# Peptides against a protein of PDB entry 9IZ0, part 310

Target 1, 345 residues: chain A of PDB entry 9IZ0
Amino acid sequence: ITCLGSNGHTYKQLVKGGNDDLRQDAVMEQVFEQVNGFLRSYRKTSQRNLSMRTYKVIPLALKTGVIEWVQDTIPLGEYLDSAHKVYHPKEWSLSTCRKLIAEKQMEDLETRLKVYDLVCRHYRPVFRHFFLESYADPVQWFTTQTNYARSTAVASVLGHVLGLGDRHGQNILIDKTSGEVIHIDLGIAFEQGKKLPVPECVPFRLTRDVVDGMGITGVEGVFRRCMEFTLETLRREEDSLLSVLEVLRYDPLFSWLISPLRRMKKQKMQLENFNQPESGNITTDASRDPKIQRNNVSGESEAERAILKVRQKLSSTLSVEASVGELIRIAQDPSYLALMFCGWS

## One batch from the design tools (peptide; made by RFdiffusion4, then SolubleMPNN)

Design b2_p28_4_s4 (from b2_p28_4, 14 letters changed)
Fold by OpenDDE base, seed 5:
Structure b2_p28_4_s4 (fold): chain B 345 residues (1-345), chain A 28 residues (1-28)
Amino acid sequence: as target 1 above (345 residues)
Amino acid sequence: EEKELEELKKKLEEKKKALEELLKKLEK
C-alpha cells in the first residue's frame, strides 16, 4: 500500500498478514534502536557511523501489521539469483544446488561436505558485481562497499548476540543507495533457529557471496575491525542491553519460543522449495510428527535462558579480537555451512 | 594507509577506463 505521510511524502508500506509474528519484529527493531544508541555514544563506533539499519513495524494484531517499505532496496537472494545467471550462465541453477544439498540432508558430515564442495564449484560468488554495476563513480563504489562491510559487521555481531535466525537471502535487503544491509523478518531470535527442521549452526550469515561483497580484502579489513568495535561497544553496554531484554521478559505479547505454526510454515516452505511439482499425490500426512511435544518450558524459563545466553556471548573471558576471530571462523566453516539450507551463497 | 589509497585510486581509475570502454562496446 502507499500512504501519504503528515510531511506530504508518499510512503510505500508492506501489509503482512497470516501467521507471521510482527510483534517479535517490532520488539527486535526496538532493541536495535537501543543498540544504535550505544553505537552512537561510543567513539570507535560513532566515528565510523556504525548502526544496525532499522525499519518501522506497526503490529495491528497478533499476526497482522504494517511494515515500512524500505525504499531503494533489493533482497540479497534476488540479486544473487539474477547475478549468477548473468555472470555464470554455465553454472548450476539455485534449484539444482538446493536439490543436491537436500538429497544429502540425512547423510553423514563427510557426504554433506562433498556435496557442499561440489555445489560451491558449480555456484561461484558474484556479489562483488552488485557494487561494480551500481556505482560507476570509484569514490561511490568504495564508499558503498565500505558501508556494506560495516553494516554487515554490525548485523553479524548483533545477530549473533541476539541469536537471530532465518537469515536467508530474502530476509537480508541491500540498500542500493548506501550499500548497507537491512535485516527483516526478525521472528526467529534467541537461538530459536536451532529448533528449525534444518537447524542453524552458524552465528550469522557469512557465506561466500556475503564475503565477496566485501571486495578484495574479504573479511580481513573493514569487516573484522567493525565487528571488533561493535562487540567492544556491546560488552561495554552489557548491563544496559540486558536491562532492555529484561523488560521483554515481562511482555506477555513477546514470544521467546518459535510458534509451532511458524515452525510448520517454515518447514512447508523449505519442502515446497525442494519439490518441483512432481505430479505424485504424496499425501504427506503432516499430522504424524509426534515430536511437537509442547515442552511445557514456561515462557519465563526460556526468557531467562535467552538472557543468560546473551550474557555469555558478551563475556570478556576472551579478547574482542579472539571472540571475533572465532565467530568469523565458525561462520565460514564448511563443516557448519554444509549443514545449512543454503550455505554456499 | 595514504600510499595504499593512492595505489587503489590508480587501479580504480584504470578499471573505470576499462569499464567505460566495455560499455561503449555494448552500446554499439
Scores: peptide ipSAE 0.017, ipTM 0.493, DockQ to the pose 0.011
Fold by OpenDDE base, seed 2:
Structure b2_p28_4_s4 (fold): chain B 345 residues (1-345), chain A 28 residues (1-28)
Amino acid sequence: as target 1 above (345 residues)
Amino acid sequence: EEKELEELKKKLEEKKKALEELLKKLEK
């Protein structure tokens, strides 16, 4: 929809309806705004303008709302599919790669690693070309690539700490003006991604294309340093962050668990990504609530476990450098990426 | 880092200007 603002400007708004939990997104955006306060207050992060890019979410009903349309953005996955066809027209299609990984989903780790390596050799990274194509000015090219590495570092630390899941290429937008990443669809948090049909086993998305966008230094440049400064800020503000999360513990409308409906929707999307998108209006008649036994794990006990995991991730047992080094290692480990739905791009 | 960025921006702007001057010479 198009809305006229009080300032006389016209804004495009995305109306989401149906099965998208915009309330979860609105709460996570509020957490990001608080974290952005901490990043602005700390010299090492403030000097670099480190922030999680946020968007306005207005929940209108249980499953409907208005999202501020982020202008001049593209989904990472949309760009990568297009660019791969241009730069590597003789390599495998994304559909071929997806098919091969899924055909081996029930096989042992050794077989899955061999297929992942094979896919990686026939689907090479292209995300560097986003910056090279979009910015003819060398200063703009370098600035936007730097902004990408910085914003990806912040999102990676926050994504790990808050246990953000479902970080596929359609849930990560690239701002074409700034080069910054914008994370959308925040309804899988506090490690609930581990409960998906394909369990998430990486702390954040750091695939070969995500790294390729960082330029010649990859993870060893701006990205690593900005992860370190972000984690140092979050460790300093641990009590403040935990206090924000404790407010959510008492929100009766915040879901600490993945909803059965969302789990089924993601399961269906993981299965349907093997069939060509026939433009069928999939009216998923949500009328059959399967009586999945509500194991009466009180919502409080799940909130307490989630907050405890956040505290554990902010532990000062390891240095910031050692902690970031291990996170980067795990996020790039083929033994984890080979288990993911799309770990090669 | 910010100072390194500004120094790099300056060097890139100088290189851009030099390339634009070279292009103007090749178009003559």
Scores: peptide ipSAE 0.016, ipTM 0.495, DockQ to the pose 0.009
Fold by OpenDDE base, seed 1:
Structure b2_p28_4_s4 (fold): chain B 345 residues (1-345), chain A 28 residues (1-28)
Amino acid sequence: as target 1 above (345 residues)
Amino acid sequence: EEKELEELKKKLEEKKKALEELLKKLEK
C-alpha cells in the first residue's frame, strides 16, 4: 500500500499478516535504535558513521502490522543468483548447489566438507560486481563499498551479541544508494537459530560472497576495524544494553523462544527450496493452535538465559581484537559453513 | 589515515582493472 505521511510525502508500506510476528521485528528495531545511540556517542564509531540500518515496523496486532518498504533495495540472495548466472554461466545453479548440500545433510563432517568444497569450486563469488556495476564514479564506488563493509561489521557484531538467526540472502537487503546492508525478519534472536532443523553454527553471515563485496582487502580492511570499534562501544555500554534487554523481559508480547509453528514454517521453506513445487495439496490443517500455555516461568527463565548470554558475549576476558579475530575465524570456518543451509555464497 | 589512503589507492586500482575487464566484455 502507499500512505500519505503528515509531511505530504508518500510512503510505500507492506502489510504483513499471518505467522510473521512483526512484534519481534519492532522490538529488535528498537534495540538497534538504542545501539545506534551508543554508536553515535563514541568518537571511534561516530567518526565512521557506524550504524545498524533500521526500518519502521508498526505492529497492528501480535502477528499483523505494517512494514515500511525500503525503496531502492535488493535482497542479497536475489542479486547473487542473478549475477552468478551472468558472470559464471558455466557454473552450477543455486538449486544444484542446494540439492547437493541437502543430500549430504545427514552425513559426517568429512563428507559435508568435501561436498562444500565441491560446491565452492562450481559456485564462485560475484558480489564485488554489485559495486562495480552500480557505481560508475570511483568515489561513489569506494564510498558505497566502504559503507557496505561498515554496515556489515555493525550487523555482524550485533547479530552475534543478540544471537540473530536466519541470516540468509533473502533476509539481508542491500541499499542500492548507500551500499549499506538492511537486516529484515528479525524474529529469530537470542540463539534460537540453533533450534532450527539446520542449526546455525556461525556467529553471523560471513560467506565468500559477503567477503567478496568488501573488495580486495576482504575482512582485513574496514570490516575488521569497524567490528572492533563496534564491539568496543557495546562493551562500554554493556549495562545500558542489558537495561534495554531487561525492559523486553517484561514485554508480554515479546517471545524469547522460537515458536514450533515458526520452526515448521522454516523447515517447510527449507524443504520447498529443495523440492520443485509438486502441486501436492498439503492441506495445512494447522488450525489447531496448540494452546501453548505460556508458562510465565519458562519465559522469564529464557529471558534470563538470553540476557546472561549477551553479557557473556560482551565479556572483556579477551581483548576486542582477539574477540573479533575469533568471531571472523569462526564465521569463515569451512567446518561451520559446510553445516549451514547456504554456507558457500 | 595513511592506511585508509593506501586502502583507497588499492581499491581504486582494483576498480580500474575491473572496469577495463567489463569494457573488454562489452566490446565483444
Scores: peptide ipSAE 0.021, ipTM 0.540, DockQ to the pose 0.012
Fold by OpenDDE base, seed 4:
Structure b2_p28_4_s4 (fold): chain B 345 residues (1-345), chain A 28 residues (1-28)
Amino acid sequence: as target 1 above (345 residues)
Amino acid sequence: EEKELEELKKKLEEKKKALEELLKKLEK
């Protein structure tokens, strides 16, 4: 929809309806705005204009709302699929890669690593081309690539600390003007991604294409340093961040747990992304109620556990450099990426 | 074509190094 603001400006807005819990997005965007306050207050992060790129979410009801449509953006996954067809027309399709990974989903790690390596050899990174194509001016090219590495670093630290899940290429937008990343669909947080049918095993998305967009330095240089400065800021502001999360403990609209319906929807979307529509009668035998161990864990106990995990991730037991080094290592480890839904791109 | 692409890559890398050095001077 297009809305006329009280200021006489027209704004494009996306109305989302259905089972999308826009309240979770709105709450996470509020947390990001508070974190952006901390990043602005600290010299090392403010000098670099480090921020989590936010978008306006107006929840109209529990499952409906208006999202400000982020203009001049493209989903990372949409760009990568199109660019891969242009730059590597003889390589495998995304659907072929997905099929091969899915066929081996229940196999051992060794078999999954072999298939992941095979897919990686037939689906090469292309995201560097986004910056080369979009910015003819060398200063703009360098600035936008730097903004991408900076914004990805902030999003990676925050994604780890807050346990953001469902970080697939359709939930990461690229701003075509700034090169910044914009994370959307924030309704899987506090490590609830580990409860998905394909558990999320990486702290954040740092796939080969995500790294390829950082240019020749890869994760070394701007990205690593900006992760370090972001984590240093969050460790300094630990009590402030925890106080913000404690306010959410009392928000009756905030879900600390993934809903069974959302889990089933994500499961169905994962399965549909693996299955080409062969017109086979998938008799959804809806009768296998997976024993949802309703552990009678009060919503308060799940909030407390989530806050405790955030505190643990902000621990100063390791240096900032050591902590960031380990996060980068895990996020790029083939042993984790081979277990992911789409770890190759 | 491949040689021109390699020369273009080399020129881009030289420009990148010069810009990275400028940024290191601005970050001091």
Scores: peptide ipSAE 0.020, ipTM 0.532, DockQ to the pose 0.010

Design b2_p28_5_s1 (from b2_p28_5, 15 letters changed)
Fold by OpenDDE base, seed 5:
Structure b2_p28_5_s1 (fold): chain B 345 residues (1-345), chain A 28 residues (1-28)
Amino acid sequence: as target 1 above (345 residues)
Amino acid sequence: ELPELKKLELPEETKEELKKLEEELKKK
């Protein structure tokens, strides 16, 4: 939809309909705005303009609404698929890589590591080319690559702390003007990604292509330092952040649990090649909802466990540097990435 | 750079499946 703003400018708006929990997105965006307040208040983060990029979500109903269309963006996965075909036309297709990983999903870790290594050899990183293609001016190139590393660092820390899941390449937008990342589809939070058919085992997405976009320094330098400053800020503002999350405990519209419907939708998307355009008529034959026994784990008990996990992730038991170092290590560990649905790019 | 995963030789069965997959993919 195109909307005319009060300023006379036309804004494109994405209308999501159906089973997309836009209320979860709207709530998470509110949490990100509060965190952006903390990042602006702290000198080490404010001097670097560190922020989580946000977008406006207007929920029209429990599962429908208008998402602000972030202009001049591209999904990371869309860019990577197109760029990989251009730069590595003799390598495997994304569908081939997905098929191999899926076919060996039930195999042992050793077999899965071998398949992952093989997929990695036949699907090389290309995301560095985004910056090389998009920015002919060396200053603009350096600035945008720096902004990418900074925004990815903020999103990685915050995504870990809030337990954001489903961070696949279609849920991460790249701003073509700034190089910043925008995370969308935030309805899998508080470690509910571990309940997906393919459990998420990494704290955030730090795949080979995500690292390739950081340039020659990779995770070292800008990314690592910005993760450290972000985590330092969140640890300082722990009580403020927890107070924001406690408000959500009492929001009857906020789901601390992944819905069975969303789990099934994600299962289908993991089994069906992502290349089918969203033909909106998924006749979900609602008759086959397995009565997943709602073990009456009260939504309150899940909220309490979620808040406790946030507190644990903000613990000062390890230094900021040690904590960030371990997060970066785990996020890049082949033993975890080999278990992911798309850990190679 | 991902640390060099120790060169775990793929089982011959996996190499054959992959060769078949590569041949099927070249035919499409």
Scores: peptide ipSAE 0.024, ipTM 0.486, DockQ to the pose 0.023
Fold by OpenDDE base, seed 4:
Structure b2_p28_5_s1 (fold): chain B 345 residues (1-345), chain A 28 residues (1-28)
Amino acid sequence: as target 1 above (345 residues)
Amino acid sequence: ELPELKKLELPEETKEELKKLEEELKKK
């Protein structure tokens, strides 16, 4: 829809409806705005204009609302699929890669690692081309690549600390003007991604294409340093961040648990990749209500565990450099990426 | 008519590479 603002400006807005927890998005965007306050207050992050890119979410109901249409953006996954066809037309299709990873999903880690390596050899990174294509001026190219590495670093630290899940290439937008990343669909947070049918094992998305966009220095340049400064800021502001999360503990509209409907939707999407429709009448005998053992873990006990886990992630037991080094290592580890739905790109 | 999801047949080269990988896995 297009809305006319009280200021006389027209804003394009996406009406999102159905199964999307726009209230979760709105709450997470509010958390990001508070964190952006901390990043602006701290010299090391402020001097680099480090921020989590936000978007306006107006929740109208539990599952409906208006999202500000982020103009001049592209989903990372849409760019990568298109660019891969252009730059590597003889390599495997994204559908072929997905099929192979899915077909071997129940195999052991060694098998899954070999399949992941095979997929990686037949699906090479292309995300560097985004910057080369979009920015003919060397200063703009360097600036936008720097903004990408900075914004990815902030999003990676925040994504880890807040336990953001479902960070696939369609939930990460690239701003074509700034090179900044915009994370959308924030309804899987506080490590609830580990409760998906394919558990999320990485702290954030740092796939080969995400790294390829950082240029020749990869993770060892602007990205690592900006992760360190971001984590240093969040450790300094731990009590402030925890206070923001404690407010959410008492928000009856915020779910600390993944929606059963969202879990089932993700399960179906994952299972539909396994089931070629053999024409077997699976009589969905609707009568077996799966006794979801409502482990009557009160929503309070899940919130408390989530907040405790955030505090643990902000622990100063390890240096900032050691903590960031370990996060980068885990996020790039083939043993974790091979277990992901799309860890190769 | 939803276009029949053509059975995404793996390229024959891919099937051969997978078969080689499975044979290498069985030798360990």
Scores: peptide ipSAE 0.026, ipTM 0.599, DockQ to the pose 0.022
Fold by OpenDDE base, seed 2:
Structure b2_p28_5_s1 (fold): chain B 345 residues (1-345), chain A 28 residues (1-28)
Amino acid sequence: as target 1 above (345 residues)
Amino acid sequence: ELPELKKLELPEETKEELKKLEEELKKK
């Protein structure tokens, strides 16, 4: 739909209907706006214009809402698939890589690491080309690459602290004007990604292509320093952030648990991407992992556990530098990336 | 080459399987 704003500008809006709870997105965007307030108030983050890019979500019903259409964006995964075909036309397709990782999904870590290395050798990073293609002016190139590294740093810290899951390349948009990242589809939060059929083991997405977009310094310099300043701000504003999350504990519209429907939808999408014939009865009986017992953990007990984990992630036991260093290490660790659905790109 | 993968003594069976997979995938 197109809406006329009070400023006389027309805004394209996407009406999303279906089984996705847009209330989760709307609530998480409100948390990001509060965090953006903290980032604006703190000198080290405000001087760098650090923010989580947000989009407006208006829930209209239980499963229907209006989202702001983010103009001039592209999904990271769409760009990477297209660019990889151009720059590496002799390498494996994304579907081939996905198939191999899938076929070995039930194997030991050693086998999965080998398959991951093989995939990595046949699917090289290309995301640096986004900036080289889009920005012929050196100042614009440097500015947009810097904005990318900054926004990725903020999103990485927030994604870790809030336990954002489902951070695949279709849920991360790149703003073609600013180079900033925009995270969408926020309905897997508070580490509920660990309950997926393929558990999410990394704190945030820091794959080889995500790093390649940072240019020659990779994670060093702008990205690392902006993660440090963001984490320092969140540690300073811990009580304020926890107070925002406590309001959500009592919001009957907010779900601290992954929807069984969303879990099944994601499982189905994973299986469909594998082109596995319906070979019967891989009931990945997630009922058979005794740790994924249907404990009737009340939504309240999950909220309490989520808030406690946020507090633990904001702990000052380690320095900001040490904490960020460990997060960057884990997010790039092959032993974790090899376990992911798409850890190579 | 991921530095940690260099230290994994891969079972010979798995090296052969991966080589076979790599050769099969180069033919497709």
Scores: peptide ipSAE 0.026, ipTM 0.492, DockQ to the pose 0.019
Fold by OpenDDE base, seed 1:
Structure b2_p28_5_s1 (fold): chain B 345 residues (1-345), chain A 28 residues (1-28)
Amino acid sequence: as target 1 above (345 residues)
Amino acid sequence: ELPELKKLELPEETKEELKKLEEELKKK
């Protein structure tokens, strides 16, 4: 829908209904706004304007609400599919790559690594072209690529700490003006992505295309340093962050567990993404919500476990540099990426 | 029953390369 604001500006709003837990998104956006407060208060992050890009979510009911549509954005996956066809027209289609990875998903790690390598050889990175195409002058190019690397670093640290799942190319928007990333569909958090039919094995998305967008320095430039500053800020504000999460422990509308329905929806979407080109209008008329008896006792134990896991991820046992180094290593490791639904792009 | 993944036809070159990979995997 298009709404006229009190300021006379028109805003596009997405009304989501049905199977999307907009309360989860709204809660995670509130956590991001608090974290953005911490990033603004700390000199090393404030001097770099480090922030998690947020969007307004207004939940109207448990599964209905209004999302502010972020103007001038494109899904990362949409750009990558388009750009890959332009720059590598002789390489494999995204559907071919997906099929091969899926057909071998039950095979051993050695087989999956060989299939992943094969897919990688026939589907090369293109995301650097986003910045080269979009910005005519070197200053804008450098600025937007820097903003991309910065925003990706913040999102990577927060994604790891909060255990954000389902970080595929359609759930990551790129702001065409700033080059910043915007994460959407935040309802898989606190490591619930490990409970998906294809378990998430990486701390955040750092695929070859995500790295290609960082330019010639890859992860060793702005990205690594901004991850370090972000993690340093979150470690300093650990008690403040945990206090924000403790408020969620008592929110009866927040779910610390992936719902069986959401798990089934993601399983279906994974299967459908093998059978159809990415025309994203899946109107799943799944009218029968099984009454999920939320056993309150299981929710409290899962909230406590989730908060404990956040605390463990903020531990100062390793240096910031060592912690970030290990996260970057794991996120790029072929042994993990080969296990992912789409680890090649 | 897994819904029948619509048989996307792989390019012939891809089928040959997969066949080579499967033969290499069987030799280990």
Scores: peptide ipSAE 0.026, ipTM 0.603, DockQ to the pose 0.023

